# Peptides against a protein of PDB entry 3B8E: the designs that were tried, part 188

Target 1, 230 residues: chain A of PDB entry 3B8E
Amino acid sequence: PFLIFIIANIPLPLGTVTILCIDLGTDMVPAISLAYEQAESDIMKRQPRNPKTDKLVNEQLISMAYGQIGMIQALGGFFTYFVILAENGFLPIHLLGLRVNWDDRWINDVEDSYGQQWTYEQRKIVEFTCHTPFFVTIVVVQWADLVICKTRRNSVFQQGMKNKILIFGLFEETALAAFLSYCPGMGVALRMYPLKPTWWFCAFPYSLLIFVYDEVRKLIIRRRPGGWVE

## One batch from the design tools (peptide; made by RFdiffusion4, then SolubleMPNN)

Design b2_p25_6_s4 (from b2_p25_6, 21 letters changed)
Fold by OpenDDE base, seed 3:
Structure b2_p25_6_s4 (fold): chain B 230 residues (1-230), chain A 25 residues (1-25)
Amino acid sequence: as target 1 above (230 residues)
Amino acid sequence: DKEREKVYEEALKLLEEARKKIEEL
């Protein structure tokens, strides 16, 4: 998400503090949960035939999987960002290269896609309005990621959600998202304005997509053991 | 508001620096 912001020179979709909250708050507990669950999984019961090569391959596969999921999270966040800006008169094409003028306090006549002029303050309100739903979108997509990463081969329906740490992680992420989104003063402290409840649902299609993708992947792995998808 | 604006400006500067570093790569 951040890379697209940098490359496209669009207005900042997510504040740096919020990114840090994602990295430290939402990713850490899930990662710990997954580490514990991997220890309980049958993956650990198989002694690695070659500890050095098998660890490297597993770390690369895990890194690639997390990287892919991170990209899908980013896409979900950006989708929400572009929808909000479009609803406020800024079409995605118009946002390209607009950052320089957008962030300039002395320019109070930045035009939207419909010719409406926006003051610096108005632009910043719209920008900050995007931060909360972007964050919430990431959290909702992370729910799917956490549930998916629980197993390498087994369907989520087969293994169930028995890991209390995973459930706690999901609760923590959700509570953090709710706190940052709706707690008074967070708009001032973190530049996250209150989110309409409807925006929580905008992320669900992406969460579902990730879930379906992983279930299909796992189904393929189960049907073709030792395939490249493994 | 001014302090938040400063933090935001600093964050934007960091982002711009990161961008420049990426563009130099």
Scores: peptide ipSAE 0.000, ipTM 0.213, DockQ to the pose 0.022; fails the geometry check
Fold by OpenDDE base, seed 2:
Structure b2_p25_6_s4 (fold): chain B 230 residues (1-230), chain A 25 residues (1-25)
Amino acid sequence: as target 1 above (230 residues)
Amino acid sequence: DKEREKVYEEALKLLEEARKKIEEL
């Protein structure tokens, strides 16, 4: 998100505190749940793996999977960001290069895509209105990621939701997202304004996309063991 | 409105400081 912000010179989609909440809060329980499931799955895999080749393949698999899922999560967040800004009159093309004027407190006549002038305060309100939905989108997409990462090779339908740690992680992330989105003072402390419940659903297509992507990936791995997609 | 403006200015300063710290990392 920060790299895209610098490259595209768009209004900041996520506050620094929200980035810290993602890195320290929302990713911690998922990472722990995944570490426990990997340990359990590796203990259950009775076949003597060649520790040199299989460790390298597993590390590459994990790094590629997390990298690809992270990109889809970022795309989901940016989609929600662009939808909110478009609903407020700022089309994505118009946002390119707008950051300099957007952040200038002395410019109170920044025009949107329809010629409406926005004061600095109005622009900051709409920017901070984007922070909460972006964060919530990441959390909702992480639900799919957690369900997906539960199994390296087996379909979610085969292993089911028997992992209590995964279920607990999903509830904790949801509770954290609800707390940050609706607790009084979060708009001032974290620059996360209250989120309309409708924006929770904007992330669902991306959660479904990640789910379909991983099921297809797992299907390919099952059909072609040792392929480069691993 | 003036209190909101002050909160936004303080918030912007914190963001700029955080950005500088990230660029120094």
Scores: peptide ipSAE 0.006, ipTM 0.256, DockQ to the pose 0.026
Fold by OpenDDE base, seed 1:
Structure b2_p25_6_s4 (fold): chain B 230 residues (1-230), chain A 25 residues (1-25)
Amino acid sequence: as target 1 above (230 residues)
Amino acid sequence: DKEREKVYEEALKLLEEARKKIEEL
């Protein structure tokens, strides 16, 4: 997200606080849950043909899969960001290169896509309004990611939700997202303004996309054991 | 609920401290 912000020179889609909330509040418990996950029975049953090469391949495949999921998460966040800014009058094309003027507190007449002038304070309000939905989008997408990461080869439907730590992690990140989204003072304290409940649903298509992507990936792995997708 | 609230308040404090450190950089 931050790289796209720099490259596209758009207003900051995800604040530093939201990044920290993702790292500390959203990613940590899932990471712990994954660490306590029992090795999938199917992974344990197959002796690696070559423990050195197969381990390296598996690590590369895991890293690629997580990288791809992370990209989809980022895309989901950016989608929500662009939707909110568009709803407030800033079309995605207009946001390109706008950062310099956007962040300048002395410019109080930044025009949106419809010619409406925005003060610095108004721009910061809408920017901070984007932080919460971006975060919530990441959380909702992470629901799918966590559920997916529980299994490497088996469908989530086959393994079920037996990991209490995972369920706790999902609950914690959701509760944190709800707290940050609706608790009074978060706009001032964390620059995370309250989110309309409807924005929680903006992430669901991406969560579903990740879920489908992973189920398809796992299906391919199950059908073609030893392929480059493992 | 109160225990969760405390955990969230502590997390918020940590985030605020981290934010201050980032702003000082």
Scores: peptide ipSAE 0.000, ipTM 0.224, DockQ to the pose 0.062
Fold by OpenDDE base, seed 4:
Structure b2_p25_6_s4 (fold): chain B 230 residues (1-230), chain A 25 residues (1-25)
Amino acid sequence: as target 1 above (230 residues)
Amino acid sequence: DKEREKVYEEALKLLEEARKKIEEL
Protein backbone atom coordinates (compact mmCIF):
# COMPACT_ATOMS: atom_id res chain seq x y z
CA PRO B 1 0.00 0.00 0.00
CA PHE B 2 2.68 2.48 0.92
CA LEU B 3 4.74 1.67 -2.16
CA ILE B 4 1.78 2.31 -4.44
CA PHE B 5 1.14 5.51 -2.55
CA ILE B 6 4.67 6.66 -3.33
CA ILE B 7 4.77 5.42 -6.92
CA ALA B 8 1.32 6.53 -8.01
CA ASN B 9 1.30 9.61 -5.78
CA ILE B 10 -2.29 8.92 -4.73
CA PRO B 11 -4.01 9.93 -1.51
CA LEU B 12 -2.84 7.76 1.38
CA PRO B 13 -5.11 4.71 1.49
CA LEU B 14 -4.05 3.52 4.93
CA GLY B 15 -2.59 5.31 7.90
CA THR B 16 0.72 4.30 9.43
CA VAL B 17 -0.87 3.41 12.75
CA THR B 18 -3.38 1.22 11.00
CA ILE B 19 -0.58 -0.52 9.14
CA LEU B 20 1.13 -1.14 12.45
CA CYS B 21 -2.09 -2.55 13.87
CA ILE B 22 -2.28 -4.93 10.93
CA ASP B 23 1.33 -5.98 11.17
CA LEU B 24 1.38 -6.40 14.91
CA GLY B 25 -2.21 -7.33 15.64
CA THR B 26 -3.52 -9.31 12.72
CA ASP B 27 -0.33 -10.99 11.51
CA MET B 28 0.97 -12.11 14.87
CA VAL B 29 -1.82 -14.53 15.71
CA PRO B 30 -1.72 -16.15 12.28
CA ALA B 31 2.03 -16.49 12.64
CA ILE B 32 1.61 -18.14 16.02
CA SER B 33 -1.11 -20.37 14.64
CA LEU B 34 1.17 -21.41 11.81
CA ALA B 35 4.01 -22.04 14.20
CA TYR B 36 1.83 -24.32 16.30
CA GLU B 37 0.45 -26.06 13.25
CA GLN B 38 3.93 -26.54 11.88
CA ALA B 39 4.95 -27.98 15.20
CA GLU B 40 1.96 -30.33 15.13
CA SER B 41 2.61 -31.21 11.51
CA ASP B 42 6.28 -31.78 12.23
CA ILE B 43 5.29 -34.11 15.04
CA MET B 44 2.97 -35.91 12.64
CA LYS B 45 5.26 -35.69 9.63
CA ARG B 46 7.45 -38.62 9.00
CA GLN B 47 11.01 -37.38 8.84
CA PRO B 48 11.35 -35.51 5.58
CA ARG B 49 13.15 -37.76 3.13
CA ASN B 50 15.74 -35.08 2.62
CA PRO B 51 15.45 -32.54 5.43
CA LYS B 52 17.62 -29.91 3.75
CA THR B 53 16.01 -29.92 0.32
CA ASP B 54 12.48 -30.50 1.58
CA LYS B 55 12.81 -27.70 4.10
CA LEU B 56 14.13 -25.31 1.46
CA VAL B 57 11.41 -26.27 -1.00
CA ASN B 58 8.79 -25.94 1.68
CA GLU B 59 10.12 -22.55 2.71
CA GLN B 60 10.13 -21.39 -0.89
CA LEU B 61 6.59 -22.64 -1.38
CA ILE B 62 5.41 -20.97 1.77
CA SER B 63 7.18 -17.76 0.84
CA MET B 64 5.74 -17.82 -2.67
CA ALA B 65 2.26 -18.63 -1.41
CA TYR B 66 2.38 -15.87 1.18
CA GLY B 67 3.77 -13.48 -1.37
CA GLN B 68 0.92 -14.24 -3.74
CA ILE B 69 -1.68 -14.08 -0.98
CA GLY B 70 -0.19 -10.81 0.19
CA MET B 71 -0.46 -9.45 -3.32
CA ILE B 72 -4.13 -10.48 -3.53
CA GLN B 73 -4.65 -8.91 -0.12
CA ALA B 74 -3.13 -5.65 -1.26
CA LEU B 75 -5.26 -5.71 -4.40
CA GLY B 76 -8.33 -6.21 -2.26
CA GLY B 77 -7.44 -3.26 -0.08
CA PHE B 78 -6.78 -1.03 -3.06
CA PHE B 79 -10.00 -2.14 -4.70
CA THR B 80 -11.94 -1.07 -1.63
CA TYR B 81 -10.00 2.19 -1.52
CA PHE B 82 -10.74 2.97 -5.16
CA VAL B 83 -14.40 2.03 -4.79
CA ILE B 84 -14.80 4.41 -1.86
CA LEU B 85 -13.04 7.24 -3.62
CA ALA B 86 -15.01 6.61 -6.79
CA GLU B 87 -18.24 6.76 -4.83
CA ASN B 88 -17.01 10.08 -3.49
CA GLY B 89 -16.36 11.41 -6.98
CA PHE B 90 -12.70 10.52 -7.41
CA LEU B 91 -12.14 8.00 -10.17
CA PRO B 92 -8.91 5.98 -10.01
CA ILE B 93 -7.37 7.72 -13.00
CA HIS B 94 -8.01 11.10 -11.43
CA LEU B 95 -6.22 10.06 -8.25
CA LEU B 96 -2.92 9.55 -10.06
CA GLY B 97 -0.63 12.39 -9.13
CA LEU B 98 -3.31 14.06 -7.00
CA ARG B 99 -1.47 13.63 -3.69
CA VAL B 100 0.46 16.88 -3.91
CA ASN B 101 -2.68 18.94 -4.30
CA TRP B 102 -4.60 16.65 -1.98
CA ASP B 103 -2.27 17.25 0.93
CA ASP B 104 -1.91 20.98 0.33
CA ARG B 105 -4.07 22.67 2.92
CA TRP B 106 -4.01 25.92 0.96
CA ILE B 107 -5.69 24.35 -2.06
CA ASN B 108 -9.40 24.23 -1.34
CA ASP B 109 -10.57 23.77 -4.90
CA VAL B 110 -9.32 20.30 -5.78
CA GLU B 111 -11.74 19.04 -8.36
CA ASP B 112 -13.05 15.52 -8.45
CA SER B 113 -13.80 13.60 -11.62
CA TYR B 114 -17.17 15.32 -11.85
CA GLY B 115 -15.93 18.87 -11.39
CA GLN B 116 -16.95 19.17 -7.76
CA GLN B 117 -14.51 21.17 -5.69
CA TRP B 118 -13.26 19.72 -2.43
CA THR B 119 -11.89 21.69 0.47
CA TYR B 120 -8.88 20.44 2.36
CA GLU B 121 -11.06 19.37 5.27
CA GLN B 122 -13.45 17.50 3.03
CA ARG B 123 -10.58 15.72 1.31
CA LYS B 124 -9.10 14.68 4.62
CA ILE B 125 -12.44 13.34 5.77
CA VAL B 126 -12.68 11.24 2.62
CA GLU B 127 -9.09 10.08 3.04
CA PHE B 128 -9.72 9.04 6.61
CA THR B 129 -12.97 7.40 5.57
CA CYS B 130 -10.88 5.14 3.35
CA HIS B 131 -8.56 4.01 6.13
CA THR B 132 -11.11 1.94 8.03
CA PRO B 133 -12.51 0.08 5.02
CA PHE B 134 -9.01 -0.61 3.77
CA PHE B 135 -8.11 -2.07 7.14
CA VAL B 136 -11.31 -4.10 7.33
CA THR B 137 -10.72 -5.41 3.83
CA ILE B 138 -7.31 -6.62 4.89
CA VAL B 139 -8.81 -8.32 7.95
CA VAL B 140 -11.52 -10.03 5.92
CA VAL B 141 -8.94 -11.21 3.41
CA GLN B 142 -6.81 -12.43 6.30
CA TRP B 143 -9.73 -14.59 7.42
CA ALA B 144 -9.36 -16.45 4.18
CA ASP B 145 -5.61 -16.57 4.59
CA LEU B 146 -5.93 -18.04 8.07
CA VAL B 147 -8.34 -20.70 6.88
CA ILE B 148 -6.08 -21.51 3.95
CA CYS B 149 -2.96 -21.71 6.08
CA LYS B 150 -4.57 -24.41 8.15
CA THR B 151 -4.21 -26.88 5.32
CA ARG B 152 -1.04 -27.25 3.30
CA ARG B 153 -2.19 -30.14 1.17
CA ASN B 154 -5.72 -30.98 2.15
CA SER B 155 -8.78 -29.08 1.06
CA VAL B 156 -10.36 -26.82 3.66
CA PHE B 157 -13.41 -29.00 3.29
CA GLN B 158 -11.48 -32.09 4.33
CA GLN B 159 -9.74 -30.74 7.40
CA GLY B 160 -12.56 -28.59 8.77
CA MET B 161 -12.28 -25.82 11.35
CA LYS B 162 -11.03 -27.96 14.20
CA ASN B 163 -8.08 -25.76 15.09
CA LYS B 164 -8.99 -23.69 18.14
CA ILE B 165 -6.04 -21.40 17.51
CA LEU B 166 -7.40 -20.55 14.08
CA ILE B 167 -10.80 -19.74 15.53
CA PHE B 168 -9.14 -17.60 18.16
CA GLY B 169 -7.14 -15.79 15.49
CA LEU B 170 -10.28 -15.08 13.49
CA PHE B 171 -11.99 -13.79 16.58
CA GLU B 172 -9.06 -11.59 17.57
CA GLU B 173 -8.76 -10.06 14.12
CA THR B 174 -12.48 -9.43 13.98
CA ALA B 175 -12.51 -7.94 17.45
CA LEU B 176 -9.57 -5.70 16.61
CA ALA B 177 -11.26 -4.59 13.40
CA ALA B 178 -14.47 -3.85 15.26
CA PHE B 179 -12.59 -1.99 17.99
CA LEU B 180 -10.62 0.17 15.58
CA SER B 181 -13.65 0.78 13.38
CA TYR B 182 -16.28 1.61 15.98
CA CYS B 183 -14.57 2.63 19.20
CA PRO B 184 -15.18 6.29 20.02
CA GLY B 185 -12.14 8.44 19.42
CA MET B 186 -10.53 6.20 16.81
CA GLY B 187 -11.48 8.66 14.10
CA VAL B 188 -9.39 11.30 15.80
CA ALA B 189 -6.66 9.14 17.27
CA LEU B 190 -6.06 6.74 14.41
CA ARG B 191 -7.69 8.66 11.57
CA MET B 192 -10.10 5.78 11.14
CA TYR B 193 -13.65 6.93 10.77
CA PRO B 194 -16.53 4.57 11.51
CA LEU B 195 -17.21 2.01 8.83
CA LYS B 196 -20.57 1.43 7.28
CA PRO B 197 -21.41 -2.26 7.62
CA THR B 198 -21.83 -2.54 3.85
CA TRP B 199 -18.10 -2.08 3.34
CA TRP B 200 -17.36 -5.35 5.10
CA PHE B 201 -18.80 -7.11 2.08
CA CYS B 202 -16.49 -5.36 -0.36
CA ALA B 203 -13.68 -7.69 0.67
CA PHE B 204 -15.64 -10.92 0.21
CA PRO B 205 -14.88 -11.36 -3.49
CA TYR B 206 -11.18 -11.20 -2.70
CA SER B 207 -11.53 -13.65 0.15
CA LEU B 208 -13.28 -15.96 -2.27
CA LEU B 209 -10.52 -15.41 -4.80
CA ILE B 210 -7.94 -16.42 -2.22
CA PHE B 211 -9.93 -19.54 -1.36
CA VAL B 212 -10.23 -20.48 -5.01
CA TYR B 213 -6.57 -19.78 -5.59
CA ASP B 214 -5.52 -21.91 -2.67
CA GLU B 215 -7.83 -24.78 -3.55
CA VAL B 216 -6.50 -24.73 -7.10
CA ARG B 217 -2.94 -24.65 -5.78
CA LYS B 218 -3.62 -27.57 -3.47
CA LEU B 219 -5.31 -29.45 -6.27
CA ILE B 220 -2.25 -28.96 -8.47
CA ILE B 221 0.03 -30.10 -5.65
CA ARG B 222 -2.10 -33.20 -5.11
CA ARG B 223 -2.20 -34.06 -8.80
CA ARG B 224 1.48 -33.41 -9.42
CA PRO B 225 3.43 -34.45 -6.38
CA GLY B 226 6.96 -33.15 -6.88
CA GLY B 227 5.96 -30.63 -9.51
CA TRP B 228 7.14 -27.03 -9.82
CA VAL B 229 4.48 -25.86 -7.39
CA GLU B 230 5.89 -28.04 -4.62
CA ASP A 1 -15.20 18.48 17.74
CA LYS A 2 -18.63 19.89 17.00
CA GLU A 3 -17.37 21.64 13.91
CA ARG A 4 -15.69 18.46 12.80
CA GLU A 5 -18.89 16.56 13.36
CA LYS A 6 -20.80 19.13 11.36
CA VAL A 7 -18.30 18.97 8.54
CA TYR A 8 -18.47 15.21 8.70
CA GLU A 9 -22.24 15.24 8.54
CA GLU A 10 -22.19 17.64 5.64
CA ALA A 11 -19.62 15.54 3.87
CA LEU A 12 -21.70 12.43 4.48
CA LYS A 13 -24.73 14.19 3.12
CA LEU A 14 -22.81 15.26 0.05
CA LEU A 15 -21.58 11.72 -0.38
CA GLU A 16 -25.07 10.34 -0.12
CA GLU A 17 -26.27 12.86 -2.66
CA ALA A 18 -23.42 11.99 -4.96
CA ARG A 19 -24.20 8.32 -4.53
CA LYS A 20 -27.82 8.92 -5.37
CA LYS A 21 -26.81 10.84 -8.46
CA ILE A 22 -24.51 8.04 -9.54
CA GLU A 23 -27.25 5.48 -8.99
CA GLU A 24 -29.62 7.57 -11.07
CA LEU A 25 -26.93 7.49 -13.76
Scores: peptide ipSAE 0.006, ipTM 0.267, DockQ to the pose 0.023; fails the geometry check

Design b2_p25_7_s1 (from b2_p25_7, 22 letters changed)
Fold by OpenDDE base, seed 3:
Structure b2_p25_7_s1 (fold): chain B 230 residues (1-230), chain A 25 residues (1-25)
Amino acid sequence: as target 1 above (230 residues)
Amino acid sequence: DEEIEKAKKRALELQKKAEELIKEK
């Protein structure tokens, strides 16, 4: 998210503090939960034949999988960001290169795609209005990510949700998202303004996409044992 | 035209929020 902000010179879609909250608050507990779940999953049932090569291959596959999921998460967040800005008069094309004028406190007449002039304060409010739903989108997509990472080969429906730490992690990240989204003062402290409850549902299609993608991947692995997708 | 009207309405809502934030400082 932050990289695209720099490359495209668009208004900041997600604040630095919010990114830290994702990394430390939402990703850490799930990561720990996954470490415990590996003992219950089919991943650890087979001892590596060659510890050096098999470890490297597994690390590469895991890194690629997380990279792909991370890209889908980012796409979901950016979709929400662009929808909100478009609803407020800023079309995606107009946002390209707008950062310089957007962040200038002395420019109070930045025009949107429809010729409406925006003060600095108005622009910052709409920017910060994007931070919360971006964060929520990441959390909702992470639900699917955590669920799919439980097994390498088996469907979620076959493995179930036995790890109490994972369930706790899902609860914790959801509670954090709700707190940051609705607690008074978060707009000032963390640049996260309150979110309409309906926006929580905007992320569900992306969670479903990840879920379907992983189920299809696992189905392919089950049908073709020892394939490169495994 | 409907999208423009929606954008204008949002701009007015944001203006009100900005004014509230200024008063709280």
Scores: peptide ipSAE 0.020, ipTM 0.457, DockQ to the pose 0.020
Fold by OpenDDE base, seed 4:
Structure b2_p25_7_s1 (fold): chain B 230 residues (1-230), chain A 25 residues (1-25)
Amino acid sequence: as target 1 above (230 residues)
Amino acid sequence: DEEIEKAKKRALELQKKAEELIKEK
């Protein structure tokens, strides 16, 4: 998010404190969940055909999968950000290069895509209104990531949600998102204004996309045992 | 026209919120 902010010179989609909350709050529990994941019975039963090659391939595939999931998460967040700004009169194309004027306190007549002038205070309100939905979108997409990480080969439908640590992670992320979104003072302290409940659903298509992606990936792995994907 | 009207309405809401935030500080 921050890289795109710099490259595109758009208004800041996610605050630094919120980024820290993601890194410390949402990424830590998944990592713990993965560490305590009971190895899939099939992973333990599969003798590595070639321990060096199979390990390297597996590490590369995991890295690629996480990289792709991370990209989908970022896209989901940015989609939510652009939708909110568009609903407030700022089309994505208009946001390009707008940062300089957007962050200038002395410019109170920044025009939106419809010629409406926005004061600095109004702009900051809409900016901070985007922070919470962006964060929530990431959290909701991470739900899918957490669930899919529980299995390497088996479908989520086959293994079920028996991992208590995974469930705990889902609740923690949700609770953190709710706290940051709705706790009084978070708008001032974290620049995260209260989120309309409808925006929680904006991330669901991306969550579904991750699920579909992972299920397709796992299906390919199951159908092509010993293929380049394993 | 509908989008412009929505944008105007939103701007008015944001203005009110800004005024409220200024009064609370």
Scores: peptide ipSAE 0.017, ipTM 0.421, DockQ to the pose 0.020
Fold by OpenDDE base, seed 2:
Structure b2_p25_7_s1 (fold): chain B 230 residues (1-230), chain A 25 residues (1-25)
Amino acid sequence: as target 1 above (230 residues)
Amino acid sequence: DEEIEKAKKRALELQKKAEELIKEK
C-alpha cells in the first residue's frame, strides 16, 4: 500500500502512528486467528499425503492469504480516502502528483478539482480527517475478510462462527477502532479526528462486495476443483 | 493558532520519519 503513495505521489491517507496501530494492534490477532483456523480446517480434513509438501503448501497458502487480505484492506481504505477527498473537492485524478504541493507549507493556494484554493492548514485538516475513516474502513473490511478467509474452500455458512479467537479478535478490533475514533486527545496524539457514525457504514458496501465475490469464488472452486482460479 | 502550528510541525516530522522508514524497507 505504501508503495502506491510513493508512486502516485498522493497525500498520505494514514499517519505513521496509525499505520503502526494497524500493523501491530489490528492485524496481529486476526492473523493468528486465521493461521489457527487454516491449520485446523485444511490439515485435519486432508490426510497428510506428504508432510513436507503439505506443510510447504500450507505456509504458502497462509502467506498468500495474508498478502491478499492486506491488499484488499488497502483497497478498501483507499476507496474511503478517495471518497472523502472527492467530497471535499479533490477528485482522484487531481490527487496524482499533488503531494509535493500538498505537503509544502509555503503553498497556500493549492487548487482543488473545482478551482477552490486550499491553505496548508485546510489541506492538513482534510488529510487528518481521512485518517480515522481509513482506519475504520480497514477494520470493517477485516471483519468481512476474516469471516471469508476462515475457510478457503468451504462457505462461511457451512463452517459457522465456531472460532472463539476470531470472534474475540473482531470485538477487539472494533473496540480499538471505537477507542481511537472517539477517545479525547486521539486527534492530537494520533491525528485521528472523531469519526461521524456515517463513515462506519462507508465500508459496508465494499465489505459486502468482497463477501459476495469470495463466496462466488469458493462456489466456483467447489464446482471446478483444480481450476486456475485457486 | 500556535498549538495548531506546533501540531503541524510534529506532523511533518513524523511524516518524514515514516518516509525514511519506508525507504529502508
Scores: peptide ipSAE 0.012, ipTM 0.306, DockQ to the pose 0.018; fails the geometry check
Fold by OpenDDE base, seed 5:
Structure b2_p25_7_s1 (fold): chain B 230 residues (1-230), chain A 25 residues (1-25)
Amino acid sequence: as target 1 above (230 residues)
Amino acid sequence: DEEIEKAKKRALELQKKAEELIKEK
């Protein structure tokens, strides 16, 4: 997200607080859930042919799969960002190169895509209005990520939702998102303004996409054991 | 024209919110 901000010179889509909340609230829970996950039936039954090489290959393939999931998450966040800005008069093409003028507090006549002028305060409110929905989008997408990280080969429907730590993580992320989105004073204190409840549903297509992606990946692994998709 | 009017309405709402935030500081 930060790299796209620099390259495209667009208004900042994520604040420092939202980044920290993602790292601590969303990214940490999957790692912990994996540590406490019950042994996957496939992992326990499979004896590695070569423990050293097979472990390294598996770790690399897992990292690649999560990298792809992370890209889908970022796309979901940016989609939410662009939708919010477009609803406020800033089309995606117009945002390119706008950052310099956007962040200048002495420029109070930044034009939107429709020729309307925006003050610094108005622009910052719109910017901060993007932070909460972006975070919530990531949380909703992470619901699917948390579920899929439970297994490498077996379908979610086969493994079930037995990990209490995973379930706790889902509630923790959701509670954090609700707190940051709706607690009074968060706009001033954390630059996260209140979110319309409808934005929770905006992320569902991306959550579904990740779920479908992982199920297809796992299906391929089951049909082609030891393939590069594992 | 409809999108311009929506943008104007939103800008006024944001201005009001900005003024409220300034008063709270």
Scores: peptide ipSAE 0.019, ipTM 0.475, DockQ to the pose 0.019

Design b2_p25_7_s2 (from b2_p25_7, 23 letters changed)
Fold by OpenDDE base, seed 4:
Structure b2_p25_7_s2 (fold): chain B 230 residues (1-230), chain A 25 residues (1-25)
Amino acid sequence: as target 1 above (230 residues)
Amino acid sequence: DKLVEEAEKRALELLKKALELIAEA
């Protein structure tokens, strides 16, 4: 997210503190939950044919798959960001290169896509209105990511959701998202203004996309063992 | 088939709880 902010020179879609809350708050419990996940039926039984080469290839394939999932997560967040800004008069194309003027507190006449002028305070309100939905979108997408990460080869339906710690992690992450979104003072403390409940649903298509992606990936792995997608 | 049904049921329960949390917030 931050890289796109720099490259595209758009208004900041996600605050630094919010990023820290994701990294330290939402990812820790889920990561621990995965450590206690029951071994996939095939992973523990299949000895590596060539431990040195197969380990390296496997690490690369895992990195690639999770990298792709991470890109889908980021796209989900940015989608929500662009929708909110568009609803406030800033179309995506207009946001390109706007950051310099956007962040300048002495410029109080930044125009939106429709010629409306925005003061610095107004711009910051709409920016901070984007932070919470972006965060929540990531959390909702992470639900799917956590569920799919429990298996590499088998479908989620084949492995099942038996890990109670994983389930707890999902609820903890959701509770944290709700707390950060609706607790009084978060707008001042974390630059996360209250979120309309409707914005939670913006992430669901991307969660579904991740599920579909992973199931297709796993299906390919099952049908073509030893392929580059494994 | 039973495992699929159980997984679907759990996924639905999770979704329901998430929706309830959203509704309460």
Scores: peptide ipSAE 0.000, ipTM 0.215, DockQ to the pose 0.083
Fold by OpenDDE base, seed 1:
Structure b2_p25_7_s2 (fold): chain B 230 residues (1-230), chain A 25 residues (1-25)
Amino acid sequence: as target 1 above (230 residues)
Amino acid sequence: DKLVEEAEKRALELLKKALELIAEA
């Protein structure tokens, strides 16, 4: 998110506080929950053909998979960001290069895509209105990510939701997201303004995409053991 | 690092395409 912010010179889609909430709040408990997930018996029993090379290859493949998921996650966040800004009169194309004027306190006549002028305060409200939905989108997408991380090979439908700690983690991150989104004062304290409940659903296509992606990946692995996707 | 860079490039391309699609809609 931050890299795209710099490259595109768009208004900040995700604030530092929201980043911290992701890294320290929403990601930590789920990550811990995954540590308590029962290891797949097949993975644990599978010995590498060459312990030196195959371990490295597997680590690379895993890192690539996580990288891809992370990219889908980021895309989901940005989608939500752009939708919100578009609803507020800022079309995505208009946001390109707008950052300088957007962040300037002395410019109070920044025009949106429809010629409406926005004061510094108004546009900061819109910016901060984007932070919460972006965060929530990340959380919703993480639901799928966490669920798929339970297993590397088996379908989620086969593994099920047996880990109570994971379920708790999902609940915790969701509760945190709800708290940050709806608790009074969060706009001032965390620059996370209240989120319309409908925005929770904006992430669902992306969570589904991640889920489908991983299920397809796992299906390929199951059908072709030792393939490049494993 | 190269893989990350490639992933970032692809993501940026996808983002640009998505933005274009949104702008056209």
Scores: peptide ipSAE 0.000, ipTM 0.228, DockQ to the pose 0.020
Fold by OpenDDE base, seed 5:
Structure b2_p25_7_s2 (fold): chain B 230 residues (1-230), chain A 25 residues (1-25)
Amino acid sequence: as target 1 above (230 residues)
Amino acid sequence: DKLVEEAEKRALELLKKALELIAEA
């Protein structure tokens, strides 16, 4: 997200505090839950044919899968960001290169895509309005990510949701997201303005995409054991 | 364990329903 912010010179889609809340608040409990999840008995029972090479390959494949999921997650966040800005009159094309003028407090006549002028204060309100739904989008996408990461090869439908710690993590993430989104004073303290409840649903297509992606990946792994997708 | 299983089932049903709503939308 930050890299795209710099390269595209768009208004900041996600605040530093929000990123910290994701990394420290939402990701830790789920990560711990996944670590304690009984490794699919089949993964541990498969004697690595070559312990050194097979471990390395498996770690690389895991890292690639997480990287791809993270990319889909970021795309979901950016989609939400662009939708919100478009609803406020800033089309995605118009946002390119706008950051310099957007962040200048002395420029109070930044025009949107429709010629409406925005004061610095108004622009910052819109920017901070994007932070909360971006965060919530990440949390909602993480629901799917956590569910799919529970298994390496088996479908979620085959293994089921049996990890109480994972469920606790999902509730913790959701509770934190709700707290940050709706608690009075978060706009001042964290620059996260209240979220319309409808924005929680904006992330769902991306959660579905991650779910479908992982199920397809797992299906390929099951059909082609030893392939590049493992 | 039964309560957790029921909660999980409900969560899965809610997820499924949410996915269905998204697919219908």
Scores: peptide ipSAE 0.000, ipTM 0.216, DockQ to the pose 0.066; fails the geometry check
Fold by OpenDDE base, seed 2:
Structure b2_p25_7_s2 (fold): chain B 230 residues (1-230), chain A 25 residues (1-25)
Amino acid sequence: as target 1 above (230 residues)
Amino acid sequence: DKLVEEAEKRALELLKKALELIAEA
């Protein structure tokens, strides 16, 4: 998120402290949950391979998986960010290069996509209003990511939900998201303003799409081993 | 079950530490 903020010169979608909450708070329990996930039934059926080559391949697969999860989370967060800003009159294209004027407290006439002028205070309220939904969106996407990443090739329905750590992680992330979203003082401490309950559902369609996409991907992998979708 | 309990404990400890670090930052 911060890199995109710099490169695209858009208003800050997520504060640095909230990024730390994601990286250190929300990602840790999921990472632990994945570490204790049961082996896939197909992995158990694989012939013994060369330990040296298999270790390297496994490390690459793990690194790619975490990288992909991070990208999916970022995409989900940015989706919610752009939706909120669009609802407030700022279309995504208009946000490009706007940061310089957006962050300038002496400019109180920043125009939105419809020619409406926004004061510095109004802009910052909108910016900070985006932080909480961005965070919540990441958590909701993580629900799907945890479910889909527990397996590489098997469907979640085949592998099952037997990992108690995974379930614990889901509840913990949800509780943390609720705490950060609604606890008094979070607006000052983390620049996370209270979130309307309706915004919790903003990420659900996106999360569902990712889930469906991954299940289809896994189905293709099972039917066409060694395909490009691996 | 023991592994799950240990993992849960570690997760909670790590979360607590992370939250403390965030609160101090």
Scores: peptide ipSAE 0.005, ipTM 0.265, DockQ to the pose 0.117

